# Ledger of designs, part 76: peptides against a protein of PDB entry 1Y0J

Target 1, 39 residues: chain A of PDB entry 1Y0J
Amino acid sequence: EARECVNCGATATPLWRRDRTGHYLCNACGLYHKMNGQN

## One batch from the design tools (peptide; made by RFdiffusion4, then SolubleMPNN)

Design b2_p30_7_s2 (from b2_p30_7, 17 letters changed)
Fold by OpenDDE base, seed 2:
Structure b2_p30_7_s2 (fold): chain B 39 residues (1-39), chain A 30 residues (1-30)
Amino acid sequence: as target 1 above (39 residues)
Amino acid sequence: REERRERQRRRLEEEERRREEERRRREREA
């Protein structure tokens, strides 16, 4: 199942997240965006 | 404005789900 993080292009993550626009983020990028208010 | 964003998000989620279903179908047919 080729899901990709829209931020870093990662295809594997322990937990898929979504940004405010509905795009898939890896766990790391999802947390990063949440912490920086950029999500 | 929020309702519009929610509708846009839902449409995107439905399109992504459809693409995922189509991909899974192709993977099964291969």
Scores: peptide ipSAE 0.034, ipTM 0.410, DockQ to the pose 0.090
Fold by OpenDDE base, seed 3:
Structure b2_p30_7_s2 (fold): chain B 39 residues (1-39), chain A 30 residues (1-30)
Amino acid sequence: as target 1 above (39 residues)
Amino acid sequence: REERRERQRRRLEEEERRREEERRRREREA
């Protein structure tokens, strides 16, 4: 069982993040969503 | 409003954790 980023499908990241709806994001996608006001 | 959002976030986190635990259990029992 591998956790995956709901945005890019990445299964490995230095830091797992969550969006405001609780979905798992990799560090890169989590930062991207935060910068674009989606977090 | 923040407390309601945090409470919703916690519920979603608990549901995801339960689904993950149930999946791992099924994979182990199969």
Scores: peptide ipSAE 0.035, ipTM 0.415, DockQ to the pose 0.083
Fold by OpenDDE base, seed 1:
Structure b2_p30_7_s2 (fold): chain B 39 residues (1-39), chain A 30 residues (1-30)
Amino acid sequence: as target 1 above (39 residues)
Amino acid sequence: REERRERQRRRLEEEERRREEERRRREREA
């Protein structure tokens, strides 16, 4: 499985997250988007 | 509007999950 973060291109992370559009984010980018994006 | 956005997100998540499960099945059978 070749999963990558749509924000930073990371292929490995402690926890995969998704953005509001369903795209995969690494844990760090997912938290950043949650803090700066409105749900 | 938020409830409609959540329903749309859930549909996308379910579609991606199904595609990933199908991919994993094909990779295991190969």
Scores: peptide ipSAE 0.039, ipTM 0.428, DockQ to the pose 0.091
Fold by OpenDDE base, seed 4:
Structure b2_p30_7_s2 (fold): chain B 39 residues (1-39), chain A 30 residues (1-30)
Amino acid sequence: as target 1 above (39 residues)
Amino acid sequence: REERRERQRRRLEEEERRREEERRRREREA
């Protein structure tokens, strides 16, 4: 089983991030959420 | 109330980390 970004479904990223609820985000989505207050 | 929510989030994070470590172990043993 592969880890997936809860936002975009990506299975690979240079850095895994987490949202405020502990769900995994890819680096891109984690940065996007941080910038838009969605994290 | 926020402290209870924070404690819940921490528990979920610890559980997810444990599941991840267990998965990585299984993948290494395969």
Scores: peptide ipSAE 0.033, ipTM 0.413, DockQ to the pose 0.084

Design b2_p30_7_s3 (from b2_p30_7, 17 letters changed)
Fold by OpenDDE base, seed 1:
Structure b2_p30_7_s3 (fold): chain B 39 residues (1-39), chain A 30 residues (1-30)
Amino acid sequence: as target 1 above (39 residues)
Amino acid sequence: VEEKKRAQLERQKRREEEERERRRREEELR
């Protein structure tokens, strides 16, 4: 039941984001990826 | 037996509601 951000390992965020491949990102990492691509 | 079936059904409904609530807090990267 615990979801984790594939970029930073965060388990809590106000908004989960999903990349085009279906991986979960926290809001912060998702916004970073949207602007800059993969880390 | 009926109580166990009711408890199983209630647990399934609860999990489905939690999954629906999780999906409402998801945004796809465009």
Scores: peptide ipSAE 0.268, ipTM 0.717, DockQ to the pose 0.030
Fold by OpenDDE base, seed 5:
Parts: C-alpha cells; sequence; structure tokens
Structure b2_p30_7_s3 (fold): chain B 39 residues (1-39), chain A 30 residues (1-30)
C-alpha cells in the first residue's frame, strides 16, 4: 500500500502525520501545518 | 483442517502486528 502526502506527494517520510480531516501528510508538511495553521 | 486454521491465525496475527507498526509511525495533527 503506497501512501503519499496530500500536500507534496512524497511517498517516503520518517513519520507520517494525519490532518484533522484524516488525510496523510509527510513529517515536513505536517510540521509546517502545525506551526503555521491550515493552508 | 487444523493446519489451515493455524495458517489463518498466523496470517491474522501478522496483519495485526503490521497495523500496530504502521500506527506507531503515524502521528495525528490535533
Amino acid sequence: as target 1 above (39 residues)
Amino acid sequence: VEEKKRAQLERQKRREEEERERRRREEELR
């Protein structure tokens, strides 16, 4: 099962994050969203 | 029949372990 980041399309990350809607984010995009709020 | 039941049980355990490992690599954005 190939998971991808809904923000940048990355298929590999050290930590998968999940947004409030249940979509998957890579660690980098998840941290960006956590720090700056929803884009 | 017993061997088939054992094989089904081991496949279920493996799927549960894989799902647990997947969840440990996931963090929810609250």
Scores: peptide ipSAE 0.146, ipTM 0.652, DockQ to the pose 0.027
Fold by OpenDDE base, seed 2:
Structure b2_p30_7_s3 (fold): chain B 39 residues (1-39), chain A 30 residues (1-30)
Amino acid sequence: as target 1 above (39 residues)
Amino acid sequence: VEEKKRAQLERQKRREEEERERRRREEELR
């Protein structure tokens, strides 16, 4: 199962994050979303 | 039949372990 970030398509990250809608984000995109409210 | 059942259960346990490990590397975006 190759998980990918729904924002940037990254398949590898030190920490997977899940948004409120259940989509997977890489750590970088998840942190960006958390800080700015957007991907 | 018993060997096939044992092999199926072992494969299931491995999938459940891999899923559990994957979940430990996930954080919910709050």
Scores: peptide ipSAE 0.137, ipTM 0.642, DockQ to the pose 0.029
Fold by OpenDDE base, seed 3:
Structure b2_p30_7_s3 (fold): chain B 39 residues (1-39), chain A 30 residues (1-30)
Amino acid sequence: as target 1 above (39 residues)
Amino acid sequence: VEEKKRAQLERQKRREEEERERRRREEELR
């Protein structure tokens, strides 16, 4: 099973995050979304 | 037959364990 970040396409990250709609984000993109809202 | 059933159960257990581990590494954005 492979997972990828919906924002940057990364397939590996220290921590996966999910947005409020359930999409997977890498840690970096997830933190960016948390701090800045919608991308 | 028993061997095939055992292999199926082992595969199922592995999938459930992998899913639980994956879920533990997920954080929801709130």
Scores: peptide ipSAE 0.283, ipTM 0.728, DockQ to the pose 0.030

Design b2_p30_7_s4 (from b2_p30_7, 17 letters changed)
Fold by OpenDDE base, seed 3:
Structure b2_p30_7_s4 (fold): chain B 39 residues (1-39), chain A 30 residues (1-30)
Amino acid sequence: as target 1 above (39 residues)
Amino acid sequence: VEKKKEEQRRRLEEERRRRERREEEERRRR
């Protein structure tokens, strides 16, 4: 099972995050989503 | 989120290209 970022398709990241719906985000997309609140 | 992230990347790349052009112009005037 290759975990992927639901936003950018990245399979590798220094830290996996989750969005409010429980989907996996890479560290970069998770921080970006938290800071800007929009896709 | 990905469209806004791409816009942010484009802005940073434009700023980098402006810096590189100024540094090249300074190097030609030395």
Scores: peptide ipSAE 0.088, ipTM 0.513, DockQ to the pose 0.015; fails the geometry check
Fold by OpenDDE base, seed 1:
Structure b2_p30_7_s4 (fold): chain B 39 residues (1-39), chain A 30 residues (1-30)
Amino acid sequence: as target 1 above (39 residues)
Amino acid sequence: VEKKKEEQRRRLEEERRRRERREEEERRRR
C-alpha cells in the first residue's frame, strides 16, 4: 500500500509529517495543518 | 484533515461524472 497524504492525496514528499491523530501528511500539508489547525 | 479528504474525494467524483457525461454525449454524436 502506498502512503498518501490524508489532506491532499500526495504519495510523494521530501518529508512525511503526522497530525495529532497519527495520520500522514506531506510536508506542505503538515505545515499548513500546524498553522491553520485540523482539516 | 478528514473533512479536506472528504471534500477532495467529492470534487474528484464530480469531475469524473462530468467527464463520463461528456464522453457519452460525444459518442452519441458520432
Scores: peptide ipSAE 0.084, ipTM 0.536, DockQ to the pose 0.162; fails the geometry check
Fold by OpenDDE base, seed 4:
Structure b2_p30_7_s4 (fold): chain B 39 residues (1-39), chain A 30 residues (1-30)
Amino acid sequence: as target 1 above (39 residues)
Amino acid sequence: VEKKKEEQRRRLEEERRRRERREEEERRRR
């Protein structure tokens, strides 16, 4: 199974991040969620 | 994030179904 960003569905990113619940985010969505506090 | 994951999955499935219908219509027109 290809890893996907839970926010945008991206399967490729220069850096995989995790949210507070351990879900995978792409680099861009991980930065966005860190700045906006949105889950 | 769980609600966003479900919403994103639904959007991708709807987009895929729209693409498949357009590809089928194009095949029927050729």
Scores: peptide ipSAE 0.080, ipTM 0.542, DockQ to the pose 0.235
Fold by OpenDDE base, seed 5:
Structure b2_p30_7_s4 (fold): chain B 39 residues (1-39), chain A 30 residues (1-30)
Amino acid sequence: as target 1 above (39 residues)
Amino acid sequence: VEKKKEEQRRRLEEERRRRERREEEERRRR
């Protein structure tokens, strides 16, 4: 089962992050969410 | 914000696919 980013569908990333609901984000999406503070 | 990066990625992928099709059609006409 390939883990994917719930935002961009990426299956590979140097660091997996989670959103506030516990869904997996790639590093780049997780940083984007953190910096913009919005969904 | 959870959909904005997905939507941007989707738009770029669709644009790339449109470019690749035009380049293939041009190659078939040469």
Scores: peptide ipSAE 0.104, ipTM 0.578, DockQ to the pose 0.023; fails the geometry check

Design b2_p30_8_s1 (from b2_p30_8, 12 letters changed)
Fold by OpenDDE base, seed 2:
Structure b2_p30_8_s1 (fold): chain B 39 residues (1-39), chain A 30 residues (1-30)
Amino acid sequence: as target 1 above (39 residues)
Amino acid sequence: EVEAFRARLRALGYSEEEIAAALAYWESLH
């Protein structure tokens, strides 16, 4: 039931992000996706 | 740019495990 990052599986992060489709990413993975033009 | 990103995450206090996880997108399927 707990929210998790769709990339790394983390269940906690200082800042939840979302990709263009609405899937949740932890802060670190969201920043990396942004840097590399990923969702 | 990957190394620069790693350095930024270190500066923000992320652990090595968290940094490694952030770099794993293209190496895993989900």
Scores: peptide ipSAE 0.087, ipTM 0.602, DockQ to the pose 0.040
Fold by OpenDDE base, seed 1:
Structure b2_p30_8_s1 (fold): chain B 39 residues (1-39), chain A 30 residues (1-30)
Amino acid sequence: as target 1 above (39 residues)
Amino acid sequence: EVEAFRARLRALGYSEEEIAAALAYWESLH
């Protein structure tokens, strides 16, 4: 099984990010959630 | 949500080109 963003399901990204609980997010979703106070 | 994200990126000093790229990438995944 390939790594995937827990938010959008993407399996490729310029930069993998993680939320406060350690779940993987793609760069775009990580930045989006960070900007909205969710990461 | 998207507009709030755009506004926050602008407030942080990102250029319109950088904002467009960020939003295009995000939108391609959602």
Scores: peptide ipSAE 0.053, ipTM 0.498, DockQ to the pose 0.029
Fold by OpenDDE base, seed 5:
Structure b2_p30_8_s1 (fold): chain B 39 residues (1-39), chain A 30 residues (1-30)
Amino acid sequence: as target 1 above (39 residues)
Amino acid sequence: EVEAFRARLRALGYSEEEIAAALAYWESLH
């Protein structure tokens, strides 16, 4: 099993997040999406 | 807004490389 952030390709993060379409995002990219009203 | 987010990520301990990666989506649109 493997997982990667769909935005930056990171394979490790303090906290995995998901966008509104269900794709996985690392914590940093997820927070950026949240800041811009995307989640 | 972008610079504010950079500051937040720095405070969380992310490297400059990780911060740049976190802005990849935005940079692809603008």
Scores: peptide ipSAE 0.078, ipTM 0.587, DockQ to the pose 0.042
Fold by OpenDDE base, seed 3:
Order: structure tokens, then sequence, then C-alpha cells
Structure b2_p30_8_s1 (fold): chain B 39 residues (1-39), chain A 30 residues (1-30)
């Protein structure tokens, strides 16, 4: 039982983010998705 | 774009492995 980034599978991050459907992303993946218009 | 992001993550202290993972597209992983 641990939170995982739905993109890369990371279980730890300086800042958890969420996509538009509410799924958790690590900070890095969240920023990448945002940059590419995926968040 | 991708390289700029990579450089930014590197500057923030992310490891190469973490950066590689961060660059993966969710469409290819889901």
Amino acid sequence: as target 1 above (39 residues)
Amino acid sequence: EVEAFRARLRALGYSEEEIAAALAYWESLH
C-alpha cells in the first residue's frame, strides 16, 4: 500500500500532483505532462 | 523542449534514472 505515480511508478516525490482525472503524478511527471498539455 | 525539460530536472537534482522515467509518455505506459 503506497501511492504511485501513474506515469513512471515512482513512490516518492517532493510534491505530489494530480492529473485532470484525479490520478496522482510525481512532481517531475506532472510538470512534464503540464508542459505537453496532458494535465 | 524535451532537452530543456531534462536540463531543468537535472538542475533540480533528479537522477538520470528519475529523469528518464519522467520523460516517459503515459500513453505508452498505460
Scores: peptide ipSAE 0.085, ipTM 0.599, DockQ to the pose 0.041

Design b2_p30_8_s2 (from b2_p30_8, 12 letters changed)
Fold by OpenDDE base, seed 1:
Structure b2_p30_8_s2 (fold): chain B 39 residues (1-39), chain A 30 residues (1-30)
Amino acid sequence: as target 1 above (39 residues)
Amino acid sequence: EEEAFVARLRALGYSDEEIAAALAAWKSRH
């Protein structure tokens, strides 16, 4: 199975990010987490 | 349909926090 963003399910992104627990996030969702402190 | 609505917002890049807020508003109107 392909890697996917744990927040939105995206399987492709210009930059993979990870949350504080180590889960993979797409670039967009990672920025939302950073901005809001949560998903 | 609720699941389709949520899936559409995820495809647009909304976070779960934003989707939860949008869903609450959507459900209040349906």
Scores: peptide ipSAE 0.130, ipTM 0.627, DockQ to the pose 0.054
Fold by OpenDDE base, seed 3:
Structure b2_p30_8_s2 (fold): chain B 39 residues (1-39), chain A 30 residues (1-30)
Amino acid sequence: as target 1 above (39 residues)
Amino acid sequence: EEEAFVARLRALGYSDEEIAAALAAWKSRH
């Protein structure tokens, strides 16, 4: 299996990010959630 | 489907507590 963003399911990203509980997010989702105070 | 649902969440790194909550919600819709 391959790593995937827990938010959008993307399997490739220029930078993997993580939420406060350690779940992986693609760069786009990570930035979005950070901006909106989510995860 | 329930087994596949749980397995996917575990693979994504969700804790057992989070999975239990998600499963409860999932069952309420199925």
Scores: peptide ipSAE 0.108, ipTM 0.596, DockQ to the pose 0.186
Fold by OpenDDE base, seed 2:
Structure b2_p30_8_s2 (fold): chain B 39 residues (1-39), chain A 30 residues (1-30)
Amino acid sequence: as target 1 above (39 residues)
Amino acid sequence: EEEAFVARLRALGYSDEEIAAALAAWKSRH
């Protein structure tokens, strides 16, 4: 098993982020959701 | 190459929905 972004399924990223519930997001998805107030 | 195209858009911060739309357009050109 490998860590996955809960949004896009990516298994590698320059920087792992986390959403409000603690699920992992890749850097891109984390930034996108932060910009749009989704996670 | 499709996978490289998608990966680039993800790196730029596009959502899966936006990428899906872009991919559809990309496929129409290739």
Scores: peptide ipSAE 0.108, ipTM 0.616, DockQ to the pose 0.038
Fold by OpenDDE base, seed 4:
Structure b2_p30_8_s2 (fold): chain B 39 residues (1-39), chain A 30 residues (1-30)
Amino acid sequence: as target 1 above (39 residues)
Amino acid sequence: EEEAFVARLRALGYSDEEIAAALAAWKSRH
């Protein structure tokens, strides 16, 4: 099973990110979370 | 597969609450 962003479900991204709790996020969602103080 | 999805999240340290939310989202996509 392919990795997917827990936020948007994307299975491909230029850069996989992880939030403070270890959740995998695509680059876009990771940046979004950072903007909202959730990184 | 749902069970595999849940197990994967548990291995990553997700709480049951977070897993429940993620599972709901997962089901909407599958």
Scores: peptide ipSAE 0.124, ipTM 0.644, DockQ to the pose 0.167

Design b2_p30_8_s3 (from b2_p30_8, 12 letters changed)
Fold by OpenDDE base, seed 5:
Structure b2_p30_8_s3 (fold): chain B 39 residues (1-39), chain A 30 residues (1-30)
Amino acid sequence: as target 1 above (39 residues)
Amino acid sequence: AEEEFVARLRALGYSDEEIAAALAYWQSLH
């Protein structure tokens, strides 16, 4: 039920992001994926 | 759960190396 980053498992972040397929990412992982062109 | 977390990452195509790193971080939070 609790949201978690699909990349690192973090359950809290200053800003939730989402990958191209809609999976939730914490701010840090979201930025990383964006920068590296990852899903 | 730890097992579910790993399975999710594997299904998303992450490498074993990436999963290991993510798991280590996950474990530090839980």
Scores: peptide ipSAE 0.088, ipTM 0.618, DockQ to the pose 0.082
Fold by OpenDDE base, seed 2:
Structure b2_p30_8_s3 (fold): chain B 39 residues (1-39), chain A 30 residues (1-30)
Amino acid sequence: as target 1 above (39 residues)
Amino acid sequence: AEEEFVARLRALGYSDEEIAAALAYWQSLH
């Protein structure tokens, strides 16, 4: 098993994030989602 | 220290779930 960002598919990130439903996002996508009010 | 790292993340607005994920990732590398 390998964790991957549900948005971009990245398997490595300096900081894993999670959306409000618990899905994993890489740091970059997590920040973007947060900026858009989605995280 | 781990406690300091957690505190910083919390101050930056990370949720407990995000902090747990960050720690898990770090632990996988060390």
Scores: peptide ipSAE 0.068, ipTM 0.527, DockQ to the pose 0.034
Fold by OpenDDE base, seed 3:
Structure b2_p30_8_s3 (fold): chain B 39 residues (1-39), chain A 30 residues (1-30)
Amino acid sequence: as target 1 above (39 residues)
Amino acid sequence: AEEEFVARLRALGYSDEEIAAALAYWQSLH
């Protein structure tokens, strides 16, 4: 896939997520950001 | 099953594109 996590650059993930501005995050980064109160 | 997995993610608001990515991973485990 051409998609890339805007945080870590991963191109594959069990589940794509999106930050509040619509940028794509891998599952791990999405969860980390949620837990830390970040985008 | 696969159908229930997809339906669950759809109910959570995930797009078809996101579900497809998750499904690919799910299939690799089953």
Scores: peptide ipSAE 0.063, ipTM 0.512, DockQ to the pose 0.032
Fold by OpenDDE base, seed 4:
Structure b2_p30_8_s3 (fold): chain B 39 residues (1-39), chain A 30 residues (1-30)
Amino acid sequence: as target 1 above (39 residues)
Amino acid sequence: AEEEFVARLRALGYSDEEIAAALAYWQSLH
């Protein structure tokens, strides 16, 4: 199996991130949620 | 595929509640 962004479903990213609960996010989603105080 | 998306998240250890939230967003993109 392959890692997948919990938000958008992307399976590839320049940098894998994780939210405060440990879920994996692609770089884009991670930055987006960080900016908006979400994940 | 939607079923593949859900299966992957489940395999990664996400709860049904978390998957439901992710699925809602996924559906808006596909």
Scores: peptide ipSAE 0.090, ipTM 0.601, DockQ to the pose 0.279

Design b2_p30_8_s4 (from b2_p30_8, 11 letters changed)
Fold by OpenDDE base, seed 5:
Structure b2_p30_8_s4 (fold): chain B 39 residues (1-39), chain A 30 residues (1-30)
Amino acid sequence: as target 1 above (39 residues)
Amino acid sequence: ELEAFRARLEALGYSEEEIAAAVAYWESLH
């Protein structure tokens, strides 16, 4: 079963990230969350 | 498209609250 970014639905990324509750985010969404005080 | 992703999140075991938050965040960016 393929992993998906919970925000944008991407199934591939250079680096998988996780938010504070453990849900997966692609690198781009993860960086955005981090920059805006989330994740 | 968005509904397909929502369904996938349900399949992965995320709660309705978490799915709603994910969808809302996506919509805020697009």
Scores: peptide ipSAE 0.077, ipTM 0.579, DockQ to the pose 0.298
Fold by OpenDDE base, seed 2:
Structure b2_p30_8_s4 (fold): chain B 39 residues (1-39), chain A 30 residues (1-30)
Amino acid sequence: as target 1 above (39 residues)
Amino acid sequence: ELEAFRARLEALGYSEEEIAAAVAYWESLH
């Protein structure tokens, strides 16, 4: 099974990130969470 | 659609609590 962003479901991204709980986020969602203090 | 995402998260080994949190956030964006 391929990795998937827990937020938007994307399976590809320039850079995989992780949230504070360790779940994977695509770059875009990771930056969004970071910007809003949710990562 | 949402169920597909939920199923994927479950397959990736996330707990029900974690899935609920992810789903809630997803819903806030859609």
Scores: peptide ipSAE 0.078, ipTM 0.567, DockQ to the pose 0.342
Fold by OpenDDE base, seed 4:
Structure b2_p30_8_s4 (fold): chain B 39 residues (1-39), chain A 30 residues (1-30)
Amino acid sequence: as target 1 above (39 residues)
Amino acid sequence: ELEAFRARLEALGYSEEEIAAAVAYWESLH
């Protein structure tokens, strides 16, 4: 019942992020998308 | 497990289109 990253399915992260549409991303995926202009 | 992941996203209120995109990305990694 835990939150999951919409990209990789991770249920734990040092920092939860959100994309521009409000979906949750783990820290790693959030940084990746930001780097590539996706978030 | 893909179906469990998909089901969780559905439970979180994401649309079918958004889930499809997430699934496609998942499949590209696995």
Scores: peptide ipSAE 0.079, ipTM 0.573, DockQ to the pose 0.304
Fold by OpenDDE base, seed 1:
Structure b2_p30_8_s4 (fold): chain B 39 residues (1-39), chain A 30 residues (1-30)
Amino acid sequence: as target 1 above (39 residues)
Amino acid sequence: ELEAFRARLEALGYSEEEIAAAVAYWESLH
């Protein structure tokens, strides 16, 4: 079973990230949340 | 989509507690 981004549902990314609560995010969503102070 | 998301988390080995938290987070984002 493949991991997926909790935000956009992507199953592939050049870099998996995790928010402060431990949820997996794709690189794009992780950077977005980080930039906007949401993760 | 939510049920599929939940099923994937179960398959990944997440506990019910972790799944509940992930679902709540998912709902807050969608």
Scores: peptide ipSAE 0.084, ipTM 0.600, DockQ to the pose 0.625

